# Peptides against a protein of PDB entry 2AKA: the designs that were tried, part 195

Target 1, 299 residues: chain A of PDB entry 2AKA
Amino acid sequence: MEDLIPLVNRLQDAFSAIGQNADLDLPQIAVVGGQSAGKSSVLENFVGRDFLPRGSGIVTRRPLVLQLVNSTTEYAEFLHCKGKKFTDFEEVRLEIEAETDRVTGTNKGISPVPINLRVYSPHVLNLTLVDLPGMTKVPVGDQPPDIEFQIRDMLMQFVTKENCLILAVSPANSDLANSDALKIAKEVDPQGQRTIGVITKLDLMDEGTDARDVLENKLLPLRRGYIGVVNRSQKDIDGKKDITAALAAERKFFLSHPSYRHLADRMGTPYLQKVLNQQLTNHIRDTLPGLRNKLQSQL

## One batch from the design tools (peptide; made by RFdiffusion4, then SolubleMPNN)

Design b2_p27_2_s1 (from b2_p27_2, 15 letters changed)
Fold by OpenDDE base, seed 5:
Structure b2_p27_2_s1 (fold): chain B 299 residues (1-299), chain A 27 residues (1-27)
Amino acid sequence: as target 1 above (299 residues)
Amino acid sequence: SEEEKELQKAIEEVEKFIEELEKELAS
């Protein structure tokens, strides 16, 4: 069972090399959310490194297939530059930006062609996620006027697939009923069978408010439930706050919060990573019997 | 092409794994 995720990684790599990644119904987890929902921070917290592009507007402009692999060593590799090991995660960030710009140009456009990034680390569980562009409503700068719809169409290519699990990332400091992530998830998964909810920015909620009802799966029920996380603030990121320290602060947050203390053991980034690993593994197992036939049809 | 060969190899690995899994589940 432990080899299922790496097996699918090899398939993803092979299909990516032939330009078939976008059309393939592989068992995977697509990460969806509005811009600034905290997706990048969640992914970086899994790795324990700062390595994703930052900025205003559309940051992720190509799907990022992030393959986390538990290993005794720590380094990253890109499919588009095989054989090069990245040990400096700032260089990883720069490579993502460069590779994105190479395909999309300087106009801040988007492309459905994935970037495949594999990260080996002793601090990760085996996990593959597809980070998708953040949903936006208003074009900024040189973005195409129809960028909202371009992003939506791109997301739909992934989230409509039956074998795609959806990691819906929503900030708690905004109206969750209007969450872009939950809306798109509900559209393609009306019964909530494929969706895992992540609630970020719980520490930024107004005093006297909480997301307890959501986290207890009582407000907007998902079969796979919700997991709350606390990411580093922008100040913490700019101040180079260590992710390990941030994880400790996250744990303290849940344990000390009157509304979340009883849920603390089922909250936080480490628990989320574990759940996603288990969910993906089980999903792969359930999908594999039908995968062979689908793969053969792609040759 | 090389990419097609890699894909074929990956498919074969999947097939092998499925067969092994089926055997395990049958035991």
Scores: peptide ipSAE 0.029, ipTM 0.609, DockQ to the pose 0.070
Fold by OpenDDE base, seed 1:
Structure b2_p27_2_s1 (fold): chain B 299 residues (1-299), chain A 27 residues (1-27)
Amino acid sequence: as target 1 above (299 residues)
Amino acid sequence: SEEEKELQKAIEEVEKFIEELEKELAS
């Protein structure tokens, strides 16, 4: 079953190459969250590299299909430049920015056309995620005044699909009842069947507060539950804090916290990777027969 | 086109894998 994700990746790449990706209901995980919710940090923690664009406002302006592939070697490849292997992840970041600007222009607009990035690494499990633009309410700079609605419309193209799982990333230091990620997930998945909750910024909660009830799936229950993570702070990122060290600190955080100690084995980035790999694999297994039938009917 | 050929190959590969998986689950 470990071969299912790579097989779907090849299918996804093939569809992308012919420009039909937007119309396909492939089994996938879409990552949603408000701006600064910690989405990029979660993805970078999976790879163990800094490779995503950073900044204020809307950073992700095109869907990023991130295909993680376990390999003995470490490098990245883009579908739009086949044959070029990137070993410097700073160059990966620059390529994402360049390819985004190529399509969106200089006005910091968005495009629904995905960027397909495959990362080979010995430190990843096979996993494909679609990183979507962060939800925002206020345009900044020269962004279009309707940018909020443009982002929403783009997200809806993915999360409304029945075969799309939703990784809803919410910060713990904000009111979860007002989480943009959970709101959009509830809108398209009212029964909570397709949504996996990720709670970030647990280390930034007010003193005397915790997210125990959320993480125990008691407050806002999702069928697939919640996983807490601790990402690097912006200061840590700017200071080039090693992701491996951050993962160790994350583990220590959960183990040492009175409210989370009992959950520690079911928390953190490594556990999240395992869960997502398993969830995606099972989801592919369950959906591919139906997809095959649909594809065969179109051929 | 070359892209269409790649798509066809990918579909065939997925179909083959599903068939193998179905056989495994049936055993």
Scores: peptide ipSAE 0.031, ipTM 0.613, DockQ to the pose 0.069
Fold by OpenDDE base, seed 2:
Parts: C-alpha cells; structure tokens; sequence
Structure b2_p27_2_s1 (fold): chain B 299 residues (1-299), chain A 27 residues (1-27)
C-alpha cells in the first residue's frame, strides 16, 4: 500500500494544476501565528535549510503548500516550474519571493493562490503543511489599512474546513491568553479537536517564569496538546548558525531546564515533526473514505 | 487534458486504497 501523505500530495498537485485546489477539503495542516511568532523557523528546522523569505512585517503573503518527502537525495521543486530541480536553497528562497511578487505586485499585497513547493530530503519525514500569512495589525508598504482583515479572511478559507488541522504557533514570551493563533483556532475549533499548539521562544521568557502549565496541557487544554520548541535567534539566522547545531542546543535547553526536564522527550522540533507526520497520516486515513465521492464530483 | 488525466489517475488510486481499507475493516 502506498504512503497516504504522498497520495494526498498527488491530489493536491492535480487540483492545483486545474485551478480547483480551493474547492477541496483535503486533509492538511494549516500553520497559523502572529508575525514573528517563529513559524518560518519551525518549517526551516524541519528541512534543515534556510529557504523561506525573511524580513520585517508580512513576509509570507501567499499560502505556501510545503510538501516534505523523505528521499535519498536533497532538492526542491515548484509546481509552477515543473522540471526544474533546485539544489541551492537560497535559490528556493528567491523563487518564492519572485513568484509572490509576480502575483501580488510591488505593493506587498496578499493573494490566496498557493505556492506549491516540494522538498525531497533524507532529513525529513513525509509531511505536508500549509504556511499561511502571519496575522498582523500593522500594514507595511502600500498595503491597505484593512490588511489585518484580509489576512484573517484568507486564513479562514483554510482553517474553517473540517479536514484541516491547525498548527497554532505562539511565542512564550508573550501573553498566551492573547495569542492570535490560539484565538483564531478557538474561533473555528471551539472544542480544540483540530488544533495542535506550538510554543516558541521558551528561551526568551523572563527569569523566574516558565510555560510548564501550558506545555502540560493544564492551562489552555487542547485535545492534541502542546509542543515546545526553541528556534534560532534572528542574530543566529543572520549569522548563518547551523540548524543542526541549533537543534542540539534546543535539546540541551529542555534537558537542562528545571521546569521542562521531565517533558524533554516530548519537546523540540524533531519530536514535533514526528507528531505531525503521525497526526496527518491518521487524519488522512480517517477522512479518505468520505473523499471519494467528492473528488469524483469535481472532475 | 493531461491535468485531467492526472487527476483521474489520482482519484483511481484513492479509490483503490479505500477499497483495500474497507476489505481490511470487514475482515
């Protein structure tokens, strides 16, 4: 039997090619979070490469369907430029930026039309994520003053779908009760059945404070729980700190922290990747029987 | 079109998988 995640990837690609991707309720994981919450860093840590656009304000302006595929070789390919294999991940970053600008123009606007990126790597598990624009209240460039609501509307197109799991990314050094990610998740998933919490920036919390109660699922309980991660600092990213070294530092952080030591085996980016792979696989299995008739009707 | 053929192929693969899954659940 073929792996379920690659099978759904083929469906996603086929529907994208015919312009009908928006009408499908395919099993997927949408990534939501405020600007600077650490979403891009989490995704790059899965791949082990720097390949996402960086900068201040709204960086992700189109949905990015990121299809990770375990392979003996390492390269990337875009659905919009078939036949081109990218081995330099800086070129991948540039292509994302160029393709974004091609559709949105120079005004830093947003578009709901996804970019489809597949990454083959020996360092990844099979996993498909939809990275969505970061929630913000501050327009940048020539963006309209209502950009906040445009972003929210775009997010709602994904997270309201029944077969969409929600990866809610929140920074620990901010009030989690006011997390934009958790608020939007609660709005569309009030029972917390589809939401997985990710807590970033645990290393940036004030001395004497911790997120233990959240990570133990005792403060704001989600059925699928919370996973803490420690990403590279912006300085580390700018200095091109090796992701492998950062992952080792993350492991050390959890093992050495008095509040997180007992949770260390259920924390960190590698564990998050495993959990997401398992969650998505199981979710696909559960939803596929209902998709057959829907798929046939969309031919 | 070629895209429609690819979509049809993907649907057929899903149908085959569902059929296999149903057989497993029935056993």
Amino acid sequence: as target 1 above (299 residues)
Amino acid sequence: SEEEKELQKAIEEVEKFIEELEKELAS
Scores: peptide ipSAE 0.033, ipTM 0.607, DockQ to the pose 0.069
Fold by OpenDDE base, seed 4:
Structure b2_p27_2_s1 (fold): chain B 299 residues (1-299), chain A 27 residues (1-27)
Amino acid sequence: as target 1 above (299 residues)
Amino acid sequence: SEEEKELQKAIEEVEKFIEELEKELAS
């Protein structure tokens, strides 16, 4: 039987080609988190390549629909550049930046118009994610005074949809009770039915502290639970530490940590990929009958 | 339009898949 995720990708591309429909409720995973929460690193770790824009403040300024497709070959394609295959992921990064700037200008404004990127790779599981702008409260540089509300309004367009799962990315070295990601998730998913928690920066917690209670789903319980990950540090990224070495270091971190050793087999980026693939597949299966009926009623 | 044709094809593929899945799950 054909994989469900690629099938939904074709549907998603078709809808994007005819224009964004505000009433569209496709099964998908929206990625939410505050600035510097580690969202970009999580996504890049899935691909095993550096390809997302980096910088201070709001880096993601348009929704990025990232379609990961398991393949024997490795290349990327943009929906706005049909027929062009990117094999250099630095060029992918540059294209994201150029396409963002084309619409938003140079003032670091935002646009709700998605960028659609498909990545074929032998290193990925089939998975579609929508990367959203990082939440912020303080405008910086030439950003408009109401940028916080613009971002929140954009996020709400995705996360309020019933068929949208929420990947809430929170750093462990900050107060998790005040996590922007968990707050917005709680607002639109008060029963915690659609939210998957990702805890980053576990390696940056103060000595003598840990996030065991959160990872064991005891502090802020989510039906779909929490998965801890350890991303490359900014120093590691600047030093061009490869992602393979980072994944090995992540595994070692969980295995060697007294508070996390017993959870190690249910932690880390590879496990997160598997869980998201399975959850998205199951979610698609559960929602497709309703989607079919809705689509047929519109024809 | 070409975009409408692509959408129609995608919908048809979804319908076929759902039908096949329902048959498999019922067995």
Scores: peptide ipSAE 0.033, ipTM 0.604, DockQ to the pose 0.069; fails the geometry check

Design b2_p27_2_s2 (from b2_p27_2, 13 letters changed)
Fold by OpenDDE base, seed 3:
Structure b2_p27_2_s2 (fold): chain B 299 residues (1-299), chain A 27 residues (1-27)
Amino acid sequence: as target 1 above (299 residues)
Amino acid sequence: MKEEEELKKAMKEVEEFIKELERQQAS
């Protein structure tokens, strides 16, 4: 059986190159979350490298189509600079920042025009994600006063699509009922058919509290369930703590926690990556027959 | 031109996959 994720990646790249990416409802996973929900850290943990922009406020200001490809070699490529192979992931981060600023300007505005990044690595499963700007209520710097609504409108362009799965990233150390990610997911997917819940910051919960009921899918049920992860702390990121060491610490966290030990084999970043690969593969298989007619109409 | 060729190639692969699925269901 042909690998379906690379097949869709080729379609996605081809449509992006001709400026028709926004019009095609390709099977994809859109990543949504509030600012500081740990969204970028989840993506970096998949790659095992620090490569996403960091800072205060809105860091992701354009959609980032992140195509992970299992390979014997490790390097990154951008669609906007074909033929250039990036082996230094700090340069990848700088290129994302530069390409973002080129389109949005210096005012920290946003643009709906995607950046297409492909990462080849022996440490990843085939997986395509669309990283979206973090939801915010407060403009920072020179951002327009309506930035909240601009971000929301941008997110809606992706998450309203029928073939879009939603990776809703919520921090455990905040009231889950107030999760921006789950709110927007419920708005566009009221039956919870397209939404996968990710719970971050489980290690930062108050003593005597846990997210067991959420992770067991008992509190706010999603058809596709919830997966808990433990990201590196900001201190660990600033100190350049190795992601491999962080993944080992994450595994230890779930195994040693009284409330999560029984779930440990269905938690953590490696399991999340596996589930997303399987979910996306199955979703592509289910949607391909319908995509045939759409593709033929656009040729 | 290259992008269009890549798109056509990808579309052919999709069509071949769908045909294989249809054959499996008819069997």
Scores: peptide ipSAE 0.075, ipTM 0.700, DockQ to the pose 0.069
Fold by OpenDDE base, seed 1:
Structure b2_p27_2_s2 (fold): chain B 299 residues (1-299), chain A 27 residues (1-27)
Amino acid sequence: as target 1 above (299 residues)
Amino acid sequence: MKEEEELKKAMKEVEEFIKELERQQAS
């Protein structure tokens, strides 16, 4: 069963190479959330490396198809530069930025054309995620005034697909009722069948408040539930705090928090990764017969 | 598991077809 994700990865690469990826409803997980919701941090925590663009405003400006592959070795490869192995993850970040700029130009616009990045690591489970640009309401710099709508349109190209699971990333220190991630998810998945909720910034909630009801799936029920995570603070990131240490701190947070200790075994980044691996694998298994039939009928 | 393997083989065939199509388009 674990081989299903790599199989779909090869299909994704093949379709991307021929420019037909937009027309296929491949089983996948799209990551959605507002700017600063913590999407990039979640992905980096899976890898255990800093490799995604950082900054204010829109950092992800093209979809990033992140293919995590469990391996004895650690390196990254891009589809657009096959054969080049990246072992320095700073160079991975730089390549993402360069490849983004190559297509979007200097105005920090967006493009719906994905970047395909495969990361081999002993610290990951097989998992493919499509990181999408963060939803924003305010253009920054030279961005077009309609950038909000451009981002939404781009996201809709992914999340409207029936075989697309939605990883909705929402910060706990903001009103969840106003979560951009949950709003867009509810728009395209009103019954909450395809949406997995991730709640970040639990450590930044106001004193005396907690997200227990959300995490217990009682407030805004999703069929696939919610998983809370604690990401590194911006200070920790800037200080190059080790992700392994941050994951230990995350575990400690859940275990020591009165409102979350009973949920601790079903919280945190490692658990999230496991759940996503399982859900994606199962989702692929369930959807591949139909996809295969569709593809074969077109051949 | 058997079904998954069959699906894997079938999808591999599709994959190979796509690769061939890509090669043809590049030539």
Scores: peptide ipSAE 0.047, ipTM 0.611, DockQ to the pose 0.355
Fold by OpenDDE base, seed 2:
Structure b2_p27_2_s2 (fold): chain B 299 residues (1-299), chain A 27 residues (1-27)
Amino acid sequence: as target 1 above (299 residues)
Amino acid sequence: MKEEEELKKAMKEVEEFIKELERQQAS
């Protein structure tokens, strides 16, 4: 069952090569959330490397199809530069920035054309995620005043598809009822069948408050539930704090917190990765027979 | 698993069709 994810990766690559990426309802997980919700940190924690662009405002400006593959070696490959193996993840970051700027220009615009990145690592489970631009209401630089709606339109191209699961990333230190991620998920998945909730910044909540009711799936219930995570602080990222040490600190946080101790074995980045691998594998198994039939009928 | 093997076989066929489509578009 583990090999079903790499199988879909080959389909994704094939459709990308022919320029028809958005036309197929492939089983996938789209990552959605507001700016600074912690999406990039979650993805980097899966890999155990710093490799995503950082900065203020809109950082992700093209969809990033991130294909994680368990391997004995560690390296990255881009679909747009076949045959080049990246072992320095700083070079991976630079390539993402360069490829983004090549298509969008210098005005910080967005493009719906995906970047396809595959990461081989002994530290990952097989998992494919589509990282989408963060939702924002504030244009930066030369961005058009309607950039908010351009981003939303781009997200809708993914999250409206029936075979798309939604990883909704929300920070705990803000009003969860007003979460951009949960709002868009509710719009396209009103019954909460395709949405997985991720709650970040649990360590930044006001003293005397907690997200226990949300994490126990009692406040805003989703069929697939919620998983809490603790990411590195911006200071820790700038200081290049080791991700392994951060994951240990995350576990300590849940184990030592009175409100989360009983949930600790069902929280944290490693558990999230495991759950996503299992859910995606099962989802592929359920959807591929129907997808095959549709594809064959259209040829 | 037997089910997984059948799915892999089916998707290999799909992959072959996609490659053929790519060749036709390049012509």
Scores: peptide ipSAE 0.050, ipTM 0.626, DockQ to the pose 0.363
Fold by OpenDDE base, seed 5:
Structure b2_p27_2_s2 (fold): chain B 299 residues (1-299), chain A 27 residues (1-27)
Amino acid sequence: as target 1 above (299 residues)
Amino acid sequence: MKEEEELKKAMKEVEEFIKELERQQAS
C-alpha cells in the first residue's frame, strides 16, 4: 500500500497549484504557538538543518507547509519553483524570506497563502507540518495595529478544520496555564481530541520548578499527550552549534533530570518526530474515507 | 492543465486506496 503521507502531499501540492489551498480540510498537523515559543527550532531539529527565517518580531508571516520525506538524498524543493533542488539550506532560508516578501511586501504583513516546502532527507521520517505565524500582541515595524487579530484569524482558518491536528508548542519557562498555544487549542478543540502538546525550554526553567505534571498529562490533559523537547539556545544557534550535538544534549538532559528521567524514553525531538509520523499516518487513514465525497466534488 | 491533471491523478490514487480499505474491512 502506498505511503499515506506522500499521497496527501500530492493532494496538497495539487490544490495549492490551482489556488484552493485555503479551503482544504486535508488531514494535517498545524503548528501553533506564541512568538518565540520554539516552533522553528522544533522543525529545524527534525531536518537537522538551519533553514527557517530568524529574527525579531513575526518571522513566519505565511503558513509554511513543510513536507518531510525520507530519502537517500538530502535536498529541498519549493512548489513555487518546481525543478530547482536546494542543497544549501541557507539558500532555502533565503528563498522562504524572498517568497514571503514577494506576497506580503516590505511592511512585514501576513498572508494566508501557504509556502510549500518539501525536504528530502535520510534523517527525517515522513511528516507534514503546517507552520503558522506565531501569536503576538505587539506589532513590529510597519505591521498594522490589528496584526494580532489578523494572525488569529489566519490560525483559525487551519485549526478549526475537523481534519487538522494541532501541535501546540508552549515554552516551559512561561506560565503554561496561559500558553497561547494551549488557549487556542482549547478554544477549537475543547475535548482535547486533536491537540498534541509540545513543551519547549524545559532547560530554562527556574531551579526547583519542573513541568512533570504537564508532561505526565495530569495538569492539562490532552488525549494525545505531551512531549517535552530541548532546543538549542539562541546562543547555540548563532554559534552554529550542530543539531546532532544538540540532540545528544537533549537526551542527556532528560536522562539526568530527576523530574524527567522516568519519562526520558517518551521525550525529545526524535521521539516527537516518531509520534507525529505515526499519528499523522493513522489520522490520514481514518479521515480519507470521509474525504472521498469532497474530493470527488472537485472533479 | 498540468496542475489539474496532477490533482486528478492524486484523487484517483486516493480513491483506489479507499477501495482497498473497504475491501479489507469487508473481509
Scores: peptide ipSAE 0.070, ipTM 0.696, DockQ to the pose 0.069

Design b2_p27_2_s3 (from b2_p27_2, 14 letters changed)
Fold by OpenDDE base, seed 3:
Structure b2_p27_2_s3 (fold): chain B 299 residues (1-299), chain A 27 residues (1-27)
Amino acid sequence: as target 1 above (299 residues)
Amino acid sequence: ESELKKLLEEIKKVEEFIKELEKQQAE
């Protein structure tokens, strides 16, 4: 069943070629979170490479369709530059930045037009995600005063779709009740049927506090539950800490923590990848008949 | 229109793959 995802990638590429006006709801996982929620770090941990833009404020300014494909080789390809294989992931980052600026300009504006990136790697599970701009309250640089609402409108174009699963990324070291990700998820998925919770920064919680109740799905229940992860700190990223080492540290964190040790086998980035792969696979199977029927009705 | 037909064909390929997997599981 895992092999369904690569097949759907071809479908997704074809949809991208038609443009957003196709009114077709592809089965997909949209990643939402506030600024600095750890969203980009989660995605980079999946790949095992640093390849996403970094900086202050709004970093992701266009949707990034990230297609992970398990392969014997490691390289990346963009839909907008066919035939070019990227083996240096720093060049991948630069291409994302350049392509973003090409469309949005230098004023840090946003665009709903996706960037399509496919990553082949022996270290990934088959998985497709749509990385969306981080929610913010404060404009930065030359951004328009209403940038918050522009971002929200963009996100709503994805997360309101019935066939869209929502990966809601929330930091544990902030009040979960104030999670931008969970707020928007609750707005469009009030029954919590399409939302998967990711809790980051568990290692940065105040002493004597934990997110056990959240991770056990007891505080703010989601049908699809919560998965905790520990990302590299900004210091670790700047120091070029190896992602493999970070994954080992994450495993150690859960195993050694009194509040999380009993959950350790259902936590961490590798488990998150497996869950997302399975969830997406099942979701594809469940939604394809409806998509087929809708498409046929448009012919 | 032509693009929609291509999409439909891709969907059918996925569905066929699912059916084949289910068949293998039943054996």
Scores: peptide ipSAE 0.269, ipTM 0.808, DockQ to the pose 0.097
Fold by OpenDDE base, seed 2:
Structure b2_p27_2_s3 (fold): chain B 299 residues (1-299), chain A 27 residues (1-27)
Amino acid sequence: as target 1 above (299 residues)
Amino acid sequence: ESELKKLLEEIKKVEEFIKELEKQQAE
């Protein structure tokens, strides 16, 4: 069933070629979270490469459709430049920045037009995610004062769709009750049927505090539960710390922590990848018949 | 319309693949 996701990638590419059609609801996982919640780090940990734009303020300004494909070779391809294979992931980062600036300009504006990136790698599971701009309350550059609401409106175009699963990314070192990700998820998914919680920055919590109750799904229950992860620090990223080493450190963190040791086998980036692969596969299987019928009725 | 037909064909391919996998699992 794992091979189902690559097949759906062709469908997604065809869909992208037509443009965004509000009448069609593709099965997908949208990644939502506040600015600096750790979304980009989670995605880079999946790939095992540094390839996403970095900086202060709003970094992701267009939706990024990230298609991960397990392969014997490692390279990336963009839908907007077919035939070009990227083997240097620094060039991938530069292309994302250039393509973003081409559409949005230099004023740090946003656009709802997705960038479609496919990554082939022996280190990934088959998985497709839509990385969305981080929610923020602070305009940067020449952004309008209502940029917060523009971002929210963009997110709503994805997360309101019935066939969209929501990966809600929240930092543990902030009040979870005020999580932007969980708030928007609760608004569009009040029964918690489509939301998967990811808790980042567990290693940055205050001494004597932990997120055990959250991770055990006892505090703010979601049907699909919560998965904790530990990302590289900004210092580690700037210092080009190896992602493989970071993943080993993540596992060590959960195994050695008194509050998380019993959960360690259901935590961490590798486990998150497996869960998302399974969830997306099942979701595709369940939703495609309805999508087919809807599309056929439009012909 | 032609693009919609292309989408429908891609969906059908995916559905056929699912059916084949389910058939193999049932055997």
Scores: peptide ipSAE 0.278, ipTM 0.817, DockQ to the pose 0.069
Fold by OpenDDE base, seed 5:
Structure b2_p27_2_s3 (fold): chain B 299 residues (1-299), chain A 27 residues (1-27)
Amino acid sequence: as target 1 above (299 residues)
Amino acid sequence: ESELKKLLEEIKKVEEFIKELEKQQAE
């Protein structure tokens, strides 16, 4: 089952060559969330490397198709520069920034044209995610005044597809009822058939509060449930705390927390990776016949 | 059209792989 996703990666690449004007619903997971919701940290934890752009305002400005492939070697490749293997993930970050700027210019605008990044690593499960720009309400700098709507329109191009699973990332230290991720998910998936929730920043909640009801799927229930994670703090990132140590700390957090101990085996980044791998695999299997038929009808 | 044909070919490969996996699980 594990080797199914790499085959679908080739399908993803072929789809990208056709462009977004194609009326095809490719099986995939779209990652959605507000700015600073912790999406980048979650994705970096999957890879075990710091490789995503960081900064103020809108950081992800193009969809990033992130294809994780379990391999004996560790390196990254971009579809737009075939043949170049990146072993330094700082260079990966720089390439993402450069490729983004090449298309969007210097005004921090957005583009719906995806960047395709494939990461080979012994530390990853096979998984394909589409990282989407963080939702925002306030433009910064020289961004267009309608940037909020531009982002939403871009997201809708992905999340409205029936074959798209939605990874909704929400911070626990904010009112979940106001989660941009859950709002958009509910809008396009009202029955919760395609949405899985991720709750970040559980370690930053106010004293005396917890997200137990959410994680137990008793508050704002999703059919595919919620998974809590604990990412590195900004201080930890700046202090070059390695992701391996952070994962150990995450495990300890759940095991030692009175409200989460009983859920610990169904929480954390490693469990999230496993669940997403399984969910995507099953989703591909279930949706591929329909995709085939749709494609054949267009020939 | 050529791109669609490529997509169809990739889909077929995936379907064949799934079929093989299901066969192995049944054994």
Scores: peptide ipSAE 0.248, ipTM 0.810, DockQ to the pose 0.097
Fold by OpenDDE base, seed 4:
Structure b2_p27_2_s3 (fold): chain B 299 residues (1-299), chain A 27 residues (1-27)
Amino acid sequence: as target 1 above (299 residues)
Amino acid sequence: ESELKKLLEEIKKVEEFIKELEKQQAE
């Protein structure tokens, strides 16, 4: 069943080539989260490489269709520069930034036009995600004062789609009730049928507090539940801490934490990857017939 | 649109693949 996702990548590319079309509802997972929610770190942990733009404010300014493909080799390819294989993931980061700036300019504006990135790696599960700009209330650079709403409008183009699953990334060290990710998810998925919660920064919670109730799906229940992860700190990222080491530390964190040890096997980045792979696979299977029928009716 | 037809064909291929996978799982 894992082979289904790579097969659907061709479909994803075709959809991307057509552009933003409200009539098309491709089964996909959209990643949403506020600024500094740990969204980029989650994605990089999947790949095991630093390859996403970093910085203050919104670093993702275009949707990033991230297609992970399990392979014996490790390299990346962009749809906008076919035939070029990137083996240095720093170059991948630079290409994302360059391609973003090419369209949005240097004022850190946003564009709804996706960047399509495919990563081949022996360390990934087959998985396709759409990384969306981080929700923010604070414009940076020459961004317009209504950038918050522009971002939200962009996100809504994805998350309102019935066939879109929502990976809502929220930091544990903030009030979950005020999570931008969960708020937008609740708005478009009031019954919690399409939302997967990711709780980051569990290691940064105040002493004596924990997110056990959230992770056990008892506080803000989602049908698809919550998965906690521990990302590298900004210091660790700046210090070029190895992601593999960070993943080991993450495992240790959950196993050793009194509040989470009983959940440890259902927590962490590797488990998240597995769940997302399964969820996407099942979702594709369930939704493609409907999509086929819809497209057929348009002919 | 030609692209729409292409998409439909791709979807059909995926569906066929799913059916084959399901068949294999049943065996």
Scores: peptide ipSAE 0.272, ipTM 0.816, DockQ to the pose 0.097

